# Peptides against a protein of PDB entry 3ZN8: the designs that were tried, part 43

Target 1, 125 residues: chain A of PDB entry 3ZN8
Amino acid sequence: LEEYDKIQKKMEDVMEGKGKLTLRDVYAQIIALRKMGPLSKVLQHIPGLGIMLPTPSEDQLKIGEEKIRRWLAALNSMTYKELENPNIIDKSRMRRIAEGSGLEVEEVRELLEWYNNMNRLLKMV

## One batch from the design tools (peptide; made by RFdiffusion4, then SolubleMPNN)

Design b2_p15_5_s4 (from b2_p15_5, 9 letters changed)
Fold by OpenDDE base, seed 4:
Structure b2_p15_5_s4 (fold): chain B 125 residues (1-125), chain A 15 residues (1-15)
Amino acid sequence: as target 1 above (125 residues)
Amino acid sequence: EQERKQALLQLLSSL
């Protein structure tokens, strides 16, 4: 709980324009959420999600859990410099990360695109 | 051999 609260507070600080979201922060968030249990349990702890989104099927939860696992593999294959500044990840770095994580380059690109979109959104708030 | 090359590239990219 304490680790989750620290990460949540950091996300709030970033939304307030204090600091920047990094892939290290994303990693920490994913790990904290996974400590709460399977994705199904994690989703139950998100207030209002059940009102905003239909309850995911068991198959959708499995797909989501697999995607998280793959993203964690990618993140574990990144250097500290890459985690702190994902903008340095060029095609060569992306290929290395993909090879190191057993992922397709497109899956690594998808993670980076998601991060860039999220970081853009947080900067607009 | 490929694994060693990858580990070396990862190390070099960490510099």
Scores: peptide ipSAE 0.018, ipTM 0.539, DockQ to the pose 0.020
Fold by OpenDDE base, seed 3:
Structure b2_p15_5_s4 (fold): chain B 125 residues (1-125), chain A 15 residues (1-15)
Amino acid sequence: as target 1 above (125 residues)
Amino acid sequence: EQERKQALLQLLSSL
């Protein structure tokens, strides 16, 4: 819970423009969420989620959990410098990360695109 | 607590 609160505060600081979201922050969040249990169990502890979002099917939860595991494998294959500054990840680095994680290059590209889109959205707030 | 929920929901909605 304390680790989750630190990550949450950092997300808030980034949304307020007081910080930069890095892939290290993404990694820390994924780890914190996984310590709380399966995604299904985490969602059950969010009061009002069933009002704001349709309850994900068991199959959707499995797909989401598998995607998180794949992204975690990619993140574990990154260097500290890449995690702190993902913009240095060129085609050669991306291929190395894919090979080291057992992922397709396209999946690593998807993670980086997601990160870039999230950073753009956070800067627009 | 509500802000915590919203950030988690945003993360989950982006997966």
Scores: peptide ipSAE 0.070, ipTM 0.631, DockQ to the pose 0.331
Fold by OpenDDE base, seed 5:
Structure b2_p15_5_s4 (fold): chain B 125 residues (1-125), chain A 15 residues (1-15)
Amino acid sequence: as target 1 above (125 residues)
Amino acid sequence: EQERKQALLQLLSSL
């Protein structure tokens, strides 16, 4: 509970412009959400999601859970320095992370792109 | 602020 609260507070601080979202924060948030149960249950706890997103099919939920699992493998293969500053992840680091996690390089790239897009949105809103 | 929270949560959900 304390770890979850710390992550939430950090997310709030980032939303208030008081902090920077890192992949460490993303990792911690994903772990906290997974402790709540299957992705379907996690999505139900997100206010407004049911209004803005169509109810995912069972197959879409399975795909999403697998994607989360794969991203966690990538995150677990990152160094602390990479988690804190993902912008240092070059092609060589990305390949190492992919090899260490059993992922394709493209999947690691997708995670980094997602993170970059999230940071852009957080700055615009 | 609420919109920002929702946008973040949506992005996390769209993993």
Scores: peptide ipSAE 0.089, ipTM 0.652, DockQ to the pose 0.503
Fold by OpenDDE base, seed 2:
Structure b2_p15_5_s4 (fold): chain B 125 residues (1-125), chain A 15 residues (1-15)
Amino acid sequence: as target 1 above (125 residues)
Amino acid sequence: EQERKQALLQLLSSL
C-alpha cells in the first residue's frame, strides 16, 4: 500500500508537469499491484471501478494477468537506461528485449506504444 | 483526486 501511494504521488507529479513517467515507474506500479494479489482482487480494491467499467469476465481477467506477466518479462529484460528513457529503444534493442523475455518483437512494440500513449495522455491532463 | 482516479482507470483499462 505504501509503495502504491508513492507511485500514485509520482503519477500526480507527472500530471502536474513536475515529472516524467518512465518504464521504471510502470515496473514499480505493476509490482505494487501484484503485491495486492491477482488482478481480480486488485480491481475489487479500486473504488467506483464497478460503476465506471463493466466488470471483466474471468477470462478477460486471465488474459489481463497474462499480459501483465509478459510485460513484466519485457521490463525485466530492459537495461536501467532503457527503463529511464524508453525513447532510446531502437529496433536492435527491441529485438534483444524480445529475445531475452521470450516475447515477440510485436509484443515489446505494443508495450512501448502503450507507454507512449500513456505519456501523451498524462501531458494532456 | 478524480483526475488521479481517472488516470489510474485509464492506465488499468489499457493493460
Scores: peptide ipSAE 0.082, ipTM 0.644, DockQ to the pose 0.376

Design b2_p15_6_s1 (from b2_p15_6, 9 letters changed)
Fold by OpenDDE base, seed 3:
Structure b2_p15_6_s1 (fold): chain B 125 residues (1-125), chain A 15 residues (1-15)
Amino acid sequence: as target 1 above (125 residues)
Amino acid sequence: DDERRSLLLQLILSF
C-alpha cells in the first residue's frame, strides 16, 4: 500500500508535467499491483478501463500476466541508474539485462520501446 | 485530458 501510494503520487506529478516516469516507477508499481492479486483483479482497479476495453479472456489475462513477469525479470536485472535513466541503456547493457533475466535482447528492446512510446504519449496528452 | 492521462498511466503501470 505504501509503495502504491508513492507511485500514485509520482504518476500525478508526471500527469501534471512536474516529473518523468522512470522504469523505477514502473517497477515499483508492478510490484505493488502484484501484491493486489492476479491481473484480473488489478484491471478492476483501473477506472474506466472496463468501458474502453473489452473484458479480457482468461487466455489474454494469462498472456498479460506472463508479459508482466518477463518485464519484471528484466527490470530486476537493471541497475538503479538504468531504472532512473533508461536512455543510458545501450546494446551492451541490453545484452547484460537479457542474459541476467533469461530474456531475448529483443524482449528487453521491446520493454524500452514501450517505455519510450509511453513517455512520448504522456507529453502529447 | 487529465482523465485520459490517468488511464494511460494506469495502463502503463499495469501492463
Scores: peptide ipSAE 0.096, ipTM 0.655, DockQ to the pose 0.356
Fold by OpenDDE base, seed 5:
Structure b2_p15_6_s1 (fold): chain B 125 residues (1-125), chain A 15 residues (1-15)
Amino acid sequence: as target 1 above (125 residues)
Amino acid sequence: DDERRSLLLQLILSF
């Protein structure tokens, strides 16, 4: 409950433009959502998501769950400083994260690019 | 707008 309340407060701050979404926030949310069960169950609990996204197939859900597992491995290999300020992640840090997580450097780059794109979109809305 | 921002945030936090 306490973790959930912290996530909700952070969401409110970001929606009001008073806060910035970090990879720490993303990590905390993924962990909280995984306690709800499979991705299919998680998606059903998000109001309005069904308006933005078509109903995923079983194969699409499996791909999504695998992607989440890979991103969690990368996030678990980051330092607290990197999670709070992903912009400090240079080529050397990216390689370390990839090696520590068993991922390709390109997969770590994809996570960071996704995060950057989401932050750009949040500023335009 | 606030509604679109809320929906986008929910989408981001769904992963």
Scores: peptide ipSAE 0.092, ipTM 0.645, DockQ to the pose 0.278
Fold by OpenDDE base, seed 2:
Structure b2_p15_6_s1 (fold): chain B 125 residues (1-125), chain A 15 residues (1-15)
Amino acid sequence: as target 1 above (125 residues)
Amino acid sequence: DDERRSLLLQLILSF
């Protein structure tokens, strides 16, 4: 509950243009959501999702849950400075994160690309 | 708008 309240406050700050989404925020949210149960249960708690998005298949939920686990491993291998300012993550840092998390460098790059895309979308809304 | 931004943030933070 405390983690959730911190995330809600951060979301409010971002909505007001007082902050940006960081990988630290992503990490905190993933941890909070995982406490709610498997991805299927998490999706049920997102208001309006069933109206805006098709219901994922069981296989899609399994793939999504595995992706979240992999991204969490990458995030756990990042420094505080990297989580707060992901744009500093160069090829050397990506390789270190990949090695520390047991992921391919491409999977770390995919996470960073996703994050960058999300930040671009947030600026358009 | 604020509603769309809120929804987008929820999606971003959830997945």
Scores: peptide ipSAE 0.088, ipTM 0.642, DockQ to the pose 0.314
Fold by OpenDDE base, seed 1:
Structure b2_p15_6_s1 (fold): chain B 125 residues (1-125), chain A 15 residues (1-15)
Amino acid sequence: as target 1 above (125 residues)
Amino acid sequence: DDERRSLLLQLILSF
């Protein structure tokens, strides 16, 4: 609980423009959320989600869990420097990460694209 | 604070 609160506070600081969200922060958040249980249980703890979003099907939850697992594999294959500064990840680094994770390079690219999009969105909030 | 937490979680889970 204390670790989760620290992560949340850091993310709040990022949302307030006091910092940059890194892949390390994303990783920490994913781990914290997973400690709450399966994605279905995590979603139940998100206030207002059930009102704003349709309840995902069981199949959608399974797909989401698999995606999280794959992204965690990628994140676990990154160096500390890469997690802190994902923009340094070039084609050679992406290939290494993919090989280390058992993923396709395209999946690593997708993670990085998602991260970039999320950072852009956070700057608008 | 709770609304911000919810939004942040939604962003993370938007995959």
Scores: peptide ipSAE 0.098, ipTM 0.651, DockQ to the pose 0.418

Design b2_p15_6_s2 (from b2_p15_6, 11 letters changed)
Fold by OpenDDE base, seed 5:
Structure b2_p15_6_s2 (fold): chain B 125 residues (1-125), chain A 15 residues (1-15)
Amino acid sequence: as target 1 above (125 residues)
Amino acid sequence: KKEKESLLLQLIYDF
């Protein structure tokens, strides 16, 4: 509960323009959400989301869980400096992360693109 | 709450 509250406060600060979302924050949030069980169970605990989104099939849930595991592998292969400031991740760093995590370079790029899109979205809210 | 929803929505979009 305490860890969850810290994550929520950090996210609130980011939305208010008082902080920055980092990949460290993303990592912490993913771990916290996974403790709640499958992604479908997480969605059920978010007010309003169950009304707006269709329930994924079992196969889609498995794909999603595998994607999260792969992203965690990438995050675990990053340095602390990269987690705090993902903008420093160049082609060489991205290749190292991919090799260390057993992922394709494109999968690491996808994670970084997602992160950038998330930051843009949070600034618009 | 809104932040958590936005994060989850983006994760789903990438699946």
Scores: peptide ipSAE 0.069, ipTM 0.666, DockQ to the pose 0.327
Fold by OpenDDE base, seed 4:
Structure b2_p15_6_s2 (fold): chain B 125 residues (1-125), chain A 15 residues (1-15)
Amino acid sequence: as target 1 above (125 residues)
Amino acid sequence: KKEKESLLLQLIYDF
């Protein structure tokens, strides 16, 4: 709970323009969520999600779990500098991360694109 | 699916 609260506060600070969302923050958040249990349990704790998204099937949950695992592998293959400043991740770094994590370059690109989109959305709030 | 990506986005927004 303490880690969760820290992450929430960090997100609030970022939304208020007091900080920047980094991949380190994303990593910490994913780990904290994983401590709550499988994705199915995590989703149950998100109020209003059922209004925005249909209840995922068991297969969809498995796919989601696998995606999270893959993203964690990618994050674990990044340097601290990359986690703090994902914008420095060029094609060479992205390839290294992919190779180190056993992922396709496109999967790493997808993670980075997601991060960039998230960071942009947070700045608009 | 964009929906799964949206789920991850919501996870980050809510947690």
Scores: peptide ipSAE 0.105, ipTM 0.699, DockQ to the pose 0.101; fails the geometry check
Fold by OpenDDE base, seed 2:
Structure b2_p15_6_s2 (fold): chain B 125 residues (1-125), chain A 15 residues (1-15)
Amino acid sequence: as target 1 above (125 residues)
Amino acid sequence: KKEKESLLLQLIYDF
């Protein structure tokens, strides 16, 4: 619950223009979510929406967990400067991150695209 | 508040 509140507060701060979502923030959020247990349990802690969201199958949970693990590997392979300013990640940096994390470059691109989409959404609200 | 919750959910969903 405490970790959930921290995530919410950070999201609110970003939405209020008090900060920018960085990959460092993403990392912190992923770690916090993982401490809360399976994604299904995390979703259950969200008031009112646990009723609207279908319970993920066990297989979907496993796939999601593996994806999170892979993204964490990528994040752990980034420099502090890259985590704070993901826009500096060029092709050479992506390749290094991919090699360091055991991922394909395309998986690193997917993470960055997801991040960019999240930042766009947060700026719109 | 509803929008904030929706964005948080979207973040979780995309993870």
Scores: peptide ipSAE 0.068, ipTM 0.637, DockQ to the pose 0.383
Fold by OpenDDE base, seed 3:
Structure b2_p15_6_s2 (fold): chain B 125 residues (1-125), chain A 15 residues (1-15)
Amino acid sequence: as target 1 above (125 residues)
Amino acid sequence: KKEKESLLLQLIYDF
């Protein structure tokens, strides 16, 4: 609960232009979400999800959970500096992270793109 | 794929 509140405050600061969401923040949030239980249960607590997005099938949820696990492996393979400043991650760093996590470089790139999109979204709200 | 990506974005946004 305390970690959750810190994450929420950080997100609020980013939305107000007072801060930046980092991959460390993302990591902490993913861990917090996983502690809540299966992704299916987490999704049930998202207000308006059923209106904005189609209800995922059980198989889609499993795929999503596996993707999150892979992203966690990537995050666990990053340095503190990379987690705090993902913009420093060049091709060499991406390759290292991919090799360390057992992922394709494209999957690491996808995570970084997702992160950038998330930051844009939070600043827009 | 885009819908799945949007779902993941929404998860992190709301929690």
Scores: peptide ipSAE 0.078, ipTM 0.673, DockQ to the pose 0.098; fails the geometry check

Design b2_p15_6_s3 (from b2_p15_6, 8 letters changed)
Fold by OpenDDE base, seed 3:
Structure b2_p15_6_s3 (fold): chain B 125 residues (1-125), chain A 15 residues (1-15)
Amino acid sequence: as target 1 above (125 residues)
Amino acid sequence: EEEKRRALLELIASF
């Protein structure tokens, strides 16, 4: 919970234009969420999500949990510099990360695209 | 602020 709160505060700071969200922050958030228990419990703690989104099926939760595990593998294969500055990740770095994590390059690309989209959204808010 | 936080969490949850 404490780690979760720190990350939330940082995300709020980014939303206010006071900072930049990094993949290190994403990593820390994922770890904090996993410590809270299954993804189902995590989703239950998100206010309003249950109103805005249909309750995920058990299969959807399993798929989501697997995706999180895969993303963690990718993040664990990144250097500190890459985690802090994901924009430096070129094709060569992406391939290295994929190979080190046992992922397809496309999956690493998806993670980076998600991060970029999130960071854009946070800047607009 | 809360709506913004929810939107971010929803984005994270959407993978």
Scores: peptide ipSAE 0.095, ipTM 0.644, DockQ to the pose 0.431
Fold by OpenDDE base, seed 4:
Structure b2_p15_6_s3 (fold): chain B 125 residues (1-125), chain A 15 residues (1-15)
Amino acid sequence: as target 1 above (125 residues)
Amino acid sequence: EEEKRRALLELIASF
């Protein structure tokens, strides 16, 4: 709970323009969420999600859990410099991360694209 | 150990 609160505060600071979201922040958030239990339990603790989104099927939850696990593998294969500044990740770095994590390069690209989109959205707030 | 791993990854990334 304390770790979660720290992450939430960090996200709030970023949304207020007081900081930058990094992949390190993403990593910390994923770890904190996983400590709460299976993705199904995590989603149940998100207020309003059940109102805004249809309750995911058990299969969808399993797919989501697998995706998170794969993204964690990618993040664990990144250097501190890459985690702090994902923009330095070129094709060579992407390939290394993919090989080190047992992922396809496309999956690493997807993670980076998601991050870039998220960071863009947060800057607009 | 994690720091060593990251240092190794950075080295490989420099190739």
Scores: peptide ipSAE 0.082, ipTM 0.642, DockQ to the pose 0.027
Fold by OpenDDE base, seed 1:
Structure b2_p15_6_s3 (fold): chain B 125 residues (1-125), chain A 15 residues (1-15)
Amino acid sequence: as target 1 above (125 residues)
Amino acid sequence: EEEKRRALLELIASF
């Protein structure tokens, strides 16, 4: 609980523009959410999500859990410098990360694109 | 702040 509260506070600081969202922050958040239980339980703790998104089917939840597992594998294959500064990840680094995680390069690219989109959204909100 | 938090969590949950 104490670790979760520290992560939440850091995320709040990022959202307030006091910090930058990094992949290390993403990793920490994913781990914190997973400690809450299955994705279904996590989604239940997000106020307003049920209003903005349709209730996911059991199959959709399974797909989501698998995507999270794959992204965690990629994140675990990154260096500290890459986690803190994802913009340094070039084609060579992506290939290394993919090989280390057992993923396709396209899956690593998808994670990075998601991260970039997240940063854009955080600037607009 | 709460809206940003929700947006972040929703995006994480959207995969």
Scores: peptide ipSAE 0.113, ipTM 0.658, DockQ to the pose 0.525
Fold by OpenDDE base, seed 2:
Structure b2_p15_6_s3 (fold): chain B 125 residues (1-125), chain A 15 residues (1-15)
Amino acid sequence: as target 1 above (125 residues)
Amino acid sequence: EEEKRRALLELIASF
């Protein structure tokens, strides 16, 4: 519940335009969500999500949980400067992060693309 | 504000 409240507060800060979403924020949110339990349990605690999104299958939840674990490995392999300013992550940095996390470069690219898409969406709103 | 909330929920759902 306390971690959920922290997520809600950060969500409010982002909605108020007081903060740029960084990968550090993404990291903190993932950690907070994981403390709430399995992704299935986390999704059940998000008000309105069950109304707006179809209930994911157990297999989809497992895939999502694995993806989160991989993204955490990538995030843990980033420097503070990269987490705060992901746009500095060039091909050399992506390769280093991939090697450090045991991921493919494409998986790191996917994380960055996801972040960029999210940051664009947040700026449009 | 609702769109921000929706985008943020979509963000969380995309995790």
Scores: peptide ipSAE 0.082, ipTM 0.634, DockQ to the pose 0.407

Design b2_p15_6_s4 (from b2_p15_6, 10 letters changed)
Fold by OpenDDE base, seed 5:
Structure b2_p15_6_s4 (fold): chain B 125 residues (1-125), chain A 15 residues (1-15)
Amino acid sequence: as target 1 above (125 residues)
Amino acid sequence: DLERRRALLELIHSF
């Protein structure tokens, strides 16, 4: 609960233009969510969201869990500098991360694109 | 363990 509250506060600070979301924050969030169980169960604890979101099929849950595991492998293959400032991740760093995690370079690129899109969205709110 | 691993990754990238 304490880790989750720290992550939420960090997201709020970023939305207010105070600080930045990092891949370290993303890593911490993924670990916290996994401790709470499947994402569907976590979303059910959010008032109003459990009514608005269709329950994913079992196959969709398995695909989502595998995607998260692959992203964790990538994050575990990053340096502290890369986690704190993902913008330094060039082609050489991306290839190293992919090789170290057993992923395709395109999968590492997808994670970074997701991160960049998330940061853009948080700054627009 | 994780800190050691991350330090090694930075070292590897420096080569």
Scores: peptide ipSAE 0.337, ipTM 0.864, DockQ to the pose 0.027
Fold by OpenDDE base, seed 2:
Structure b2_p15_6_s4 (fold): chain B 125 residues (1-125), chain A 15 residues (1-15)
Amino acid sequence: as target 1 above (125 residues)
Amino acid sequence: DLERRRALLELIHSF
């Protein structure tokens, strides 16, 4: 819970323009969420989401958990410099990350695109 | 351990 609170504060600081969301922050967030238990339990602990979002099917939860596992493999295959500044990740870096994580290059691209979208959204709020 | 791994990954990328 302490790690989760630190991550939430970091996200708030980024939203206030006091910092940048990095893939290191994403990694920390995923680890903190996983410590809370299965994805189903994590979603139950988010106030208001249980009311606004339909309860995911068991199959959707499994797919989500596998996707998170794959993203963690990619993140673990990144250098510190890449985690702190994902914009340096070129085609050569993406290929190395994919090879090191057992992922397709496209899956690494999806992670980076998701990150870029999240970082853009946080800056707009 | 993690720092060593990160350094190794950077070295591999430099090849």
Scores: peptide ipSAE 0.204, ipTM 0.770, DockQ to the pose 0.027
Fold by OpenDDE base, seed 1:
Formats: structure tokens, C-alpha cells, sequence
Structure b2_p15_6_s4 (fold): chain B 125 residues (1-125), chain A 15 residues (1-15)
């Protein structure tokens, strides 16, 4: 609960322009979600959401979990500087991260693109 | 352990 509140406050601060979303924040969020259990179990504990949201298929949950695991591997292969400032990740850094995580360079690029898109969206709200 | 690993990664990239 305390970790969740910190993440929520961070998101609010970013939306208000008082901060920047970092990959460290993304990492913390993923870890917090994993501690709460599968997203399906988290959603089941929210009254009314189980009725209004199409429950992701078990296969979609597995695909999502695999993607998260791969992204965590990439994040664990980043330096503190890279986590705080993902924009410094050039081709050389990206290749190192990919090799260190056992991922393709394209998968690391996808993570960074997702991050950039998310950070852009949060600034627009 | 994790901090040491991250420091090593930065060192490797500096070369």
C-alpha cells in the first residue's frame, strides 16, 4: 500500500509538471504490481471492475506477464543514470542492455519507445 | 549486490 501511494503521487507530480517519469518509476511500479499478485487478482479485489472490464483471457495475461519479465530483465541491465535519464541510451548502451538481458535490441527499443510514449501522454494530461 | 552490478555496468560502458 505504501509503495502504491508513492507511485500514484509520482504519477500525479508528473501530470502536474512537477516531475519526470523515469524508468526507475516504471521499475518500481512493475515490482509493486507483482507483489500484489497477478493483475487479474488485483482487479478481482476492486468491487465493480470485474463486471465492467472484459477480463483479459488467460493467454493475454500470460503474454503480458512474459513481456513484463523481459522488460524487467532489460531494466535490471541498466545503470542508475540510464534509469533516471533514458534519453541517454544510445545505440551502444541499447546493445549492451540487450546483451546483458538476453533480449534483442529491438525489444529494448520497444521498451524505450513505450516509455517515451507514456511520458508524452502524462505530460499532455 | 544490485548497486555493485549497476556500478560495474557503468564502468564497462565508460570504456
Amino acid sequence: as target 1 above (125 residues)
Amino acid sequence: DLERRRALLELIHSF
Scores: peptide ipSAE 0.385, ipTM 0.889, DockQ to the pose 0.026
Fold by OpenDDE base, seed 3:
Structure b2_p15_6_s4 (fold): chain B 125 residues (1-125), chain A 15 residues (1-15)
Amino acid sequence: as target 1 above (125 residues)
Amino acid sequence: DLERRRALLELIHSF
């Protein structure tokens, strides 16, 4: 919970143009969420999520949990420099991360694209 | 703006 709150505050700061969300922050968030228990329980604690997003089925939650596990494997295969500055991840680094995590390069690319999109959105709000 | 911020946070948490 404490780690979760720190990440939330950092995300709010980024939305206000103060600082930058990194993959290290994403990593910490995933770890915090996993410590809270199943994704279904975590989502229930997010105020307004049930109103703004369709309630995922149990199967969709399991798929989401597996995707998060795969992303965590990718993040665990990144260097500190890559986690802090994901923009340095070139094709060679991306391939290394994929091989180290047992993922397809496309899955690593998807994670990076998601991260980039989130950072863009955070700066717009 | 608070609702938009909340929605964005929710999107991030949904991964």
Scores: peptide ipSAE 0.031, ipTM 0.592, DockQ to the pose 0.348

